# Peptides against a protein of PDB entry 6UG1: the designs that were tried, part 145

Target 1, 304 residues: chain A of PDB entry 6UG1
Amino acid sequence: SNEERKRRKYFHMLYLVCLMVHGFIRNEWINSKRLSRKLSNLVPEKVFELLHPQKDEELPLRSTRKLLDGLKKCMELWQKHWKITKKYDNVGLYMRTWKEIEMSANNKRKFKTLKRSDFLRAVSKGHGDPDISVQGFVAMLRACNVNARLIMSCQPPDFTNMKIDTSLNGNNAYKDMVKYPIFWCEVWDKFSKKWITVDPVNLKTIEQVRLHSKLAPKGVACCERNMLRYVIAYDRKYGCRDVTRRYAQWMNSKVRKRRITKDDFGEKWFRKVITALHHRKRTKIDDYEDQYFFQRDESEGIPD
Target 2, 301 residues: chain A of PDB entry 6UG1 as posed
Amino acid sequence: SNEERKRRKYFHMLYLVCLMVHGFIRNEWINSKRLSRKLSNLVPEKVFELLHPQKDEELPLRSTRKLLDGLKKCMELWQKHWKITKKYDNEGLYMRTWKEIEMSANNKRKFKTLKRSDFLRAVSKGHGDPDISVQGFVAMLRACNVNARLIMSCQPPDFTNMKIDTSLNAYKDMVKYPIFWCEVWDKFSKKWITVDPVNLKTIEQVRLHSKLAPKGVACCERNMLRYVIAYDRKYGCRDVTRRYAQWMNSKVRKRRITKDDFGEKWFRKVITALHHRKRTKIDDYEDQYFFRRDESEGIPD

## One batch from the design tools (peptide; made by RFdiffusion4, then SolubleMPNN)

Design b2_p21_8_s1 (from b2_p21_8, 10 letters changed)
Fold by OpenDDE base, seed 3:
Structure b2_p21_8_s1 (fold): chain B 304 residues (1-304), chain A 21 residues (1-21)
Amino acid sequence: as target 1 above (304 residues)
Amino acid sequence: DQYLAEVFRESLERAKELLSK
């Protein structure tokens, strides 16, 4: 019905706000001064120097290569620090079906919320799920004075899916779900004036995204619980930005149709949510990023 | 889905604080 379509749209909006605010809260937690002091000790001086190379005036690419090598070594150090990777309880922050949402309303069990103190202890000990591990990695880079962002792929239920029974078939549902991350890192390269993408936990990869990312879900089974629609960046100064354009090859033709921003009302609403979570002034870094997004939009073209 | 319910509770509480400023 039209009423059910409206209900699913409004529920999607509420769900999306809750996820985006959750990302904001985790970004506040990883700015802990106590955690920063502990995690800085994991990075030896030689690796710190690679993270902060001098500008090569002859070939700026040499400075970028040093930064990339420093980030690779930080990923290796992080793997040594992280002792226990826990499985997600149920599906973590991956996408739920509408049926799962309806069934969840009936099952009032008591789960313990992860408190800030428990999170800080988990990161310090190297014990937790993949999301906590990525968040801790961002905290370690920030502790080394690296301009690192926490990235969150927000997975609200698909308001465009009007099917009643979307039972996900198959024993491999968890394996396919966790094939691609929900959280990752971006690092500002001051030499190339670009964001570097870092997945320290899942794919263990570093990339300089041009047209496509390795972190973008591929295949029907992987997309059932991970649809690339809302990729939100949280920086060390409490900036909040939509960076979906970086990771979406087909933003205009495919991704936009699955977003609340498909219409003017949804675009204005979503902009208000971003503005409410963006607690810093605009910088030249934002100008370079917006220029890159503009070039990517022009290169994709308008879908016929 | 209690993990989600707790994420929502925390987020809604924080959202109220952000909107009250």
Scores: peptide ipSAE 0.303, ipTM 0.868, DockQ to the pose 0.629; fails the geometry check
Fold by OpenDDE base, seed 4:
Structure b2_p21_8_s1 (fold): chain B 304 residues (1-304), chain A 21 residues (1-21)
Amino acid sequence: as target 1 above (304 residues)
Amino acid sequence: DQYLAEVFRESLERAKELLSK
């Protein structure tokens, strides 16, 4: 019905706000000074120097290569620190079906909140789910004075899916779900004026994204619980930015149709949410990023 | 879904504070 379509749209909006605010809270937690002091000790001086290369005036690419090597070594150090990767309870922050949402609304179970103290302890010990691990990795880079962003791929239920029963019966559903991450890192390269993508936990990859990312889900089974629609970046200064354009090859032709921003109302609403979560002034980094997104929109073209 | 309900509770509490400004 038209009413059910409206209900799913508004529920998607509420769900999206909750996810985006969760990302904001986790971004505040990883700015912990106590955690920063502990995690900085994991990074040897030689690796710190690679993270902070001098500008090569002859070939700026040499400085970028040093930064990339430093990030690779940080990823290796993080793997040594992390002792226990827990499975997600249920599906973590991956996308739920509408049926799962309806069934959950009937479940009055008392749930224990992961407190800030428990999170900080988990990161410090190297014990937790993949999301906690990624968030801790961002904290380690920030502890080394790296301009690292926490990236969150927000997975609200698909409001464009009007099927009544969307139950996922597959035995491999968990493996397909966790094939691609929900959280990752970006690092500012001051030499190339670009964000470097880092997945320290799932794919264990470093990318300089041009047209496509390895982190973008591919295949029907993987997209059932992970649809790239709302990739939100949280920086160390409490900036909040939509960076979906970086990771979406087909933003205009495919991704936009699955976003609340497909219409003027949704665009205005989503901009208000981003503005409410953006707690810093604009910088030249934002200008370079917006220019990159503009060029990516022009290069994709308008879908016929 | 325990984890999600918790995430939402915390987020809704914080969202009230952020959106009241």
Scores: peptide ipSAE 0.306, ipTM 0.870, DockQ to the pose 0.721
Fold by OpenDDE base, seed 2:
Structure b2_p21_8_s1 (fold): chain B 304 residues (1-304), chain A 21 residues (1-21)
Amino acid sequence: as target 1 above (304 residues)
Amino acid sequence: DQYLAEVFRESLERAKELLSK
C-alpha cells in the first residue's frame, strides 16, 4: 500500500540517523587522549618517518610511495596487536530485512550498551569484532598525527523493497555478509591531494580509488546485507561528509534510486542530518574532494 | 537484536544533545 511505502521510508530515515550518530560517537571515542598515547607506542620511529615523508619536489609520487609503505607497515603492526577477532553476535551493523525488523520489535530483551570504557579496553587489548578493530586502527593512525578518517557504510533497511517476506537464504549468509567491510579508513595524501582508502581488517588492502573500489560489494549474495548507499566519513576534527561518490561506480544510474536523496525532500532532510553532525569549518581538503566528486559525476554522465 | 537496540538507544540520546545545539 501507499501507507506501507511511507512507513518504510520514515523508518529508513530514523534508522539512518541512528547509524550516522553511532558513527559520530565512535569517532569521538577514537579521539581519546589516553588511547592515543597507548597506540602511538605500537608504531616504531622508522614507520613514523614513512608516514611523514619529506616532499619530493622533483617527483611527488615518491613521497606518496613512502606514505603507502608506511600504511602497509601500520596494517602489519595492527595485525600483530589484534589478538582476538570476535564474530558478530547477529549481523552487526549489516542490513536487516523488513521481516527481521518486525520480529525484533516484539523482543523486549534488556540490552547492555558497549560503554566508552569497554570500547577503549577492547581496542587497547586487541579484543573485539572487526568494526572495533577498524576503529582502533584509525585511532592508531591519528595517534601518529596522520589525517585519518573513519568511514562507515550505513545499512538502513531498503525502503524501495516492498516485498512482505524478505527472508534471506541461510546457507553461507554470514560468509557472504562479511566478505566486504562496513567500516574502513581513509588517509589524506597531501602530495597527490587525494584520499587513500585503507581496509586494515577485512580485505587488508590499500587503494587509491579512481573509478572503482575493491570495497564496493559485488554479487547478489554479498549485496543482500551490504548495499552501498550511504558512505559517511568522520574526521579527527569532527567533520562529517558523504563520500558515497568515491565508492559508487554508478551513483547516478543505480545508487541514487536506493537513497533517501532521490527526491528534493529527502535531499534537504539528509543535508540537515549531515550539517548537524559536521562540527568543523571547511578546508582546502574539502575543496579538492568536492572537485574530485564533480569530475566523477561528469565522467559517469546522465543515465540513459 | 541486542546490538542494534543498544546502538539506537545510545544514538537517540546523543542525537537529542546534538540537535538541541
Scores: peptide ipSAE 0.314, ipTM 0.875, DockQ to the pose 0.680
Fold by OpenDDE base, seed 5:
Structure b2_p21_8_s1 (fold): chain B 304 residues (1-304), chain A 21 residues (1-21)
Amino acid sequence: as target 1 above (304 residues)
Amino acid sequence: DQYLAEVFRESLERAKELLSK
């Protein structure tokens, strides 16, 4: 019905706000000065120097290569620090079906959220789920004065799916779900004027995204609980930006149709949410990023 | 989904604070 379509749309909007605010809260937690002091000690001076290369005026690419090598070594150091990777309780922050949402409304069991103190302890000990691990990695880079963003792929239920959801096939569903991350890192390369994508935990990859990312879910089974629709970046200065365009090859033709921003009402609403979560002034980094997104929109073209 | 309910509770509490500024 039209009413059920509206209900799912509004529930999607509420769910999306809750996820985006959760990302904001985790971004505040990883800015902890106490955590920063502990995590900076994990990075030896030689690796710190690679993270902060001098500007090579003859060949800026040499400076980028040093930064990339520093980031690779940071990933290796982080793997040594991280002792226990917990499985997600249920599906973590991956996408729920509408049936799962309806069933959960009937289950009044009290679950305690991870408190800030428990989070900081988990990161410090290297003990937690993959999301906590990624968030801790971003904290370590920030402790080394790297301009690192926390990236969150927000997974609200698909308001465009009007089917009664059949139960997802159980055992293969978890492996397919966790094949691609929900959280990752971006690092600003001041030499190339681009964001570097870093997945320290799941795929253990560093990439300079041009047209496509390895972090973008591929295949039907992987996309059941991980649809790339809302990739939100949280920086160290409490900036909040939609960076979906970087990771979406087919933003205009495919991804937009699955977003609340497909219509003018949804676009205006989503801009208000981003504005409410964006707590810093615009910078030249934002100008370079917006120029990159513009070029990517032009290169994709208008879908026929 | 207890984890999600708690994520939402925390987020809604923080959202009230963010919107009051």
Scores: peptide ipSAE 0.318, ipTM 0.877, DockQ to the pose 0.628

Design b2_p21_8_s2 (from b2_p21_8, 7 letters changed)
Fold by OpenDDE base, seed 1:
Structure b2_p21_8_s2 (fold): chain B 304 residues (1-304), chain A 21 residues (1-21)
Amino acid sequence: as target 1 above (304 residues)
Amino acid sequence: DQYLQEVFEESLEKALELLSK
C-alpha cells in the first residue's frame, strides 16, 4: 500500500539517523586521551616516521609510498595487538530485512548495549568484533597524529523493497554478510591531496580509490545485508561527510535510486542530518575532496 | 497517524538498542 511505502521510508530515515549517530558516538569514544596514550605505545618510532614522511619536492609520490608503507606496518602491528575477533551477535549493524524488523518489534529482548568503558577496555585488550577492531585501529592512527577518519557504511532497511517476506535464503548467509566490512578507515595523504582507504581487519587492504573500491560489495548474496548507499566519514575534529561517491562506481545510475536523497525532500532532509553531525568548519581538505567527487560525477555521466 | 508513531517509537527504541551494541 501507499501507507506501507511511507512507513518503510520513515522507518528507513529514522534507522539511518540512529546509525549515523552511532558512528558519531563511536568516533567520540576513539578520541579518548586514555586510549590514545595506550595505543601510541604500539607504534615504534621507525613506523611513526614512515607515517610522517618529509615532503619530497622532486617526487611527491615517494612521500606517499612512505606513508603507505607506514600504514601497512600499522596494519601488521594492529593484527598482533588484536587477540580475539568475536563474531557478530546475529547480523551486527548489517542490513536487516523488513520481516526481521517486525519480528524484532514483537520481541522486547533487552539488548546489552556496549558502554564507553567496555568499548575502551575491549580496544585496549584487543578483544571484540571486527567493527570495534577497525574503530580501535583508527584510534591508534589518531594516537600517532595521523589524520584518520572512521568510515561507516550505514545499512538501514531497504525502503525500496516492498516485498512482505524477504526471507534470506542460504546456509552461508553469515559468510556472505561479513565478506565486506561495515567500518573501515581513511587516511589523508597531504602529498597527493587524496584520502587513502584502509581496511585493517576484513580484507586487510590499502587502496587509493580511483573508480571503484574492493570494499564495495559485489554479488547478490553479499548485497542482501550490505548495500553501499550511505558511506559516512567521521574525522578526528568531529567532521561528518558523505563519502559514498568515492566507493560507488555507479552513484548516479544505481546507488542514488536506493537512497533517501533520490528526491528533493530526502536530499534536504539528509543534508540537515549531516549538518547536525558536522561539528567543524570547512577546510581545504574538504575542497579537494569535493573536487574529486565532482570529477567522479562528470566521469560517470548522467544516466540516460 | 498513531500507528506510525508507535512504529517509530518502537523502531527508535530498537534502533537505539541496535546502536547501543
Scores: peptide ipSAE 0.044, ipTM 0.712, DockQ to the pose 0.084; fails the geometry check
Fold by OpenDDE base, seed 2:
Structure b2_p21_8_s2 (fold): chain B 304 residues (1-304), chain A 21 residues (1-21)
Amino acid sequence: as target 1 above (304 residues)
Amino acid sequence: DQYLQEVFEESLEKALELLSK
C-alpha cells in the first residue's frame, strides 16, 4: 500500500539517523587522549617516519610510496596487537530485512549499552568485533598524527523493497555478509591531494580509489546485507561528510535510486542530518575532495 | 536484536542532543 511505503520510508530515515549518530559517537571515543597515548607506543620511530615523509619536490609519488609503506606496516602492527576478533552478535550493523525488524520490535529485551570505558578497554586489549578493531586502527593512526577518517557504510533497511517477506535463506549467510566491511579507514595524502582507502581488518588492503573500490560489495549474496548507499566519513576534527561517490561506480544510475536523496524532500532532509553532525569549518581538503566527486559525476554521465 | 537496541538507545539520546543545537 501507499501507507506501508510511507512507513518504510520514515523508518528508514529514523534508522539512518541512529546509525550516523552511532558513527559520530564512535568517532568521539577514538579521539580519547588516554587511548592515543597507549596506541602511539605500538608504532616504532621508523614507521612513524614513513607516515610523515618529506616532500619530494622532483617526484611527489616517492613521498606517497613512503606513506603507503608506512600504512602497510601499521596494518601489520595492528594485526599483532589484535588478539581476539569476536563474531558479530546476530548481524552487527549489517542490513536487516523488514521481517527481522518487525520480529525484533516485539522483543522487549533490555540491552546493556557498550559504555565508552568498555570500548576503550576492548581496543587497548585487542579484543572485540571487526568494527571495534577498525575503529581502534583509526585511533592508532590519529595517535601518530596521521589525518585518518573513520568510514561507515550505513545499512538502514531498504525502503524501496516492498516485499512483505524478505527473509534471507542460506547456510552461508554470515560468510557472505562479512565478506565486505561496514567500517574502514581513509588517510589523507597531502602529496597527491587524495584520500587513501585502508581496510586493516577485513580485506587487509590499501587502495587509491579512482573509478572503483575493492570494498564495494559485489554479487547478490553479499549485497543482501551490505548495500553500498550511505558511506559516511568522520574525521579527527568532528567533520562529517558523505563520501558515497568515491565507492559507488554507478552513483547516478543505480545507487541514487536506493537513497533517501532520490527526491528533493529526502535531499534536503539528509543535508540537515549531515549539517547537524558536521562540527568543523571547511578546509582545502574538502575542496579537493569535492572537485574529485564532481569529476566522478561528469565521468559517469547521465544514465540512459 | 540486542546490538541494534544498544546502538539506538545511545544514538537516540545523542541524536536528540545534536539535533537540538
Scores: peptide ipSAE 0.047, ipTM 0.737, DockQ to the pose 0.706
Fold by OpenDDE base, seed 3:
Structure b2_p21_8_s2 (fold): chain B 304 residues (1-304), chain A 21 residues (1-21)
Amino acid sequence: as target 1 above (304 residues)
Amino acid sequence: DQYLQEVFEESLEKALELLSK
């Protein structure tokens, strides 16, 4: 019905706000001074120097290569620190079906919220799910004075799916779900004036995204619980930015149709949510990023 | 869904606080 379509749209909006605020809260927690002091001790001086190379005036690419090598070594150090990767309870922050949401509303279970103190302890000990591990990795880079962002791929239910949800039947459903991450890292390269993508936990990869990312879900089974629609970046100064354009090859032709921002009302609403979560002034880094997004939009073109 | 309700409980109050400003 038209009423059910409206209900799903509004529920998607509420769900999206809650996810984006969750990312904001986790970004505050990883700025903990106590955690920063502990995690800085994991990074040797030689690795710190690679993270902060001098500018090579002859070939700026040499400075970028040193930074990339430093980030690779940080990923290796993080793997040594992280002792226990817990499986997600149920599906973590991956996408639910509408049927799963309806069934969950009927189950009044008391849930145990992860407190800030428990999160800080989990990161410090190296015990937790992949999302906690990525968040801790961002905290370690920030402890080394690296301009690292927490990235979150927000997975609200698909308000464009009006089909009766058949149960996702399959023993491989968990493996397909966790094939691509929900959380990752971006690092500012001051030499190339670009964001570097870092997945320290899932794919264990570093990318300089041009047209496509390895972190973008591919294949029907992986896209059932991980649909690239809302990739939100949280920086160390409490900036909040939509960076979906970096990871979406087909933003205009495919991704926009699955976003609340497909119409003017949704675009204005979503901009208000981003503005409410963006607690810093604009910088030259934002100008370089917006220029890159503009170039990517022009290169994709308007779908015919 | 425990994790969803946790995300909602923690985030809803904070969302209302942030969106009311």
Scores: peptide ipSAE 0.085, ipTM 0.780, DockQ to the pose 0.766; fails the geometry check
Fold by OpenDDE base, seed 4:
Structure b2_p21_8_s2 (fold): chain B 304 residues (1-304), chain A 21 residues (1-21)
Amino acid sequence: as target 1 above (304 residues)
Amino acid sequence: DQYLQEVFEESLEKALELLSK
């Protein structure tokens, strides 16, 4: 019905806000001074120097290569620190079906919200789910004075899916779900004026994204619980930015149709949410990023 | 952030209610 379509749209909006606020809260927690002091000790001086290369005036690419090598070594150090990767309880922050949402409505499942103290302990010990691990990795980079962003791929239920029963019966559903991450890192490269993508936990990859990312879900089974629609970046200064354009090859032709921002109302609403979560002034980094997104939008073109 | 709380408190409460359901 038209009413059910409206209900799903508004539920999607509400769910999206909660996910984005969750990302904001986690971004605040990883700024913990106590955690920072502990995690900085994991990074030896030689690796710290690679993270902060001098500008090579002859070939700026040499400085970028040092930064990339430093980030690779940080990923290796993080793997040594992290002792226990827990499975997600249920589906974690991956996309739920409408049926799962309706069934949850009948079960007073007390979701135990992880407290800040428990999170800090988990990161400090190296015990937790993949999301906690990624968040801890961002904290370690920030402890080394790296301009690292926490990236969250927000997975609200698909309001464009009007099917009543969307039960996922597949035995491999968990493996397909966790094939691609929900959280990752971006690091500012001051030499190339680009964000470097880092997945320290899932794919264990570093990318300089041009047209496509390895972190973008591919295949029907993977997209059932992980649809690339709302990739939100949280920086160390409490900036909040939509960076979906970086990771979406087909933003205009495919991704936009699955976003609340497909219409003027949704665009204005989503802009208000971003503005409410963005607690810093604009910087030249934002200008370079917006220019990159503009160029990516022009290069994709308008779908015929 | 009080502003975030004010802007999203109702939405968060409802979302927590909806997520707890």
Scores: peptide ipSAE 0.058, ipTM 0.735, DockQ to the pose 0.101; fails the geometry check

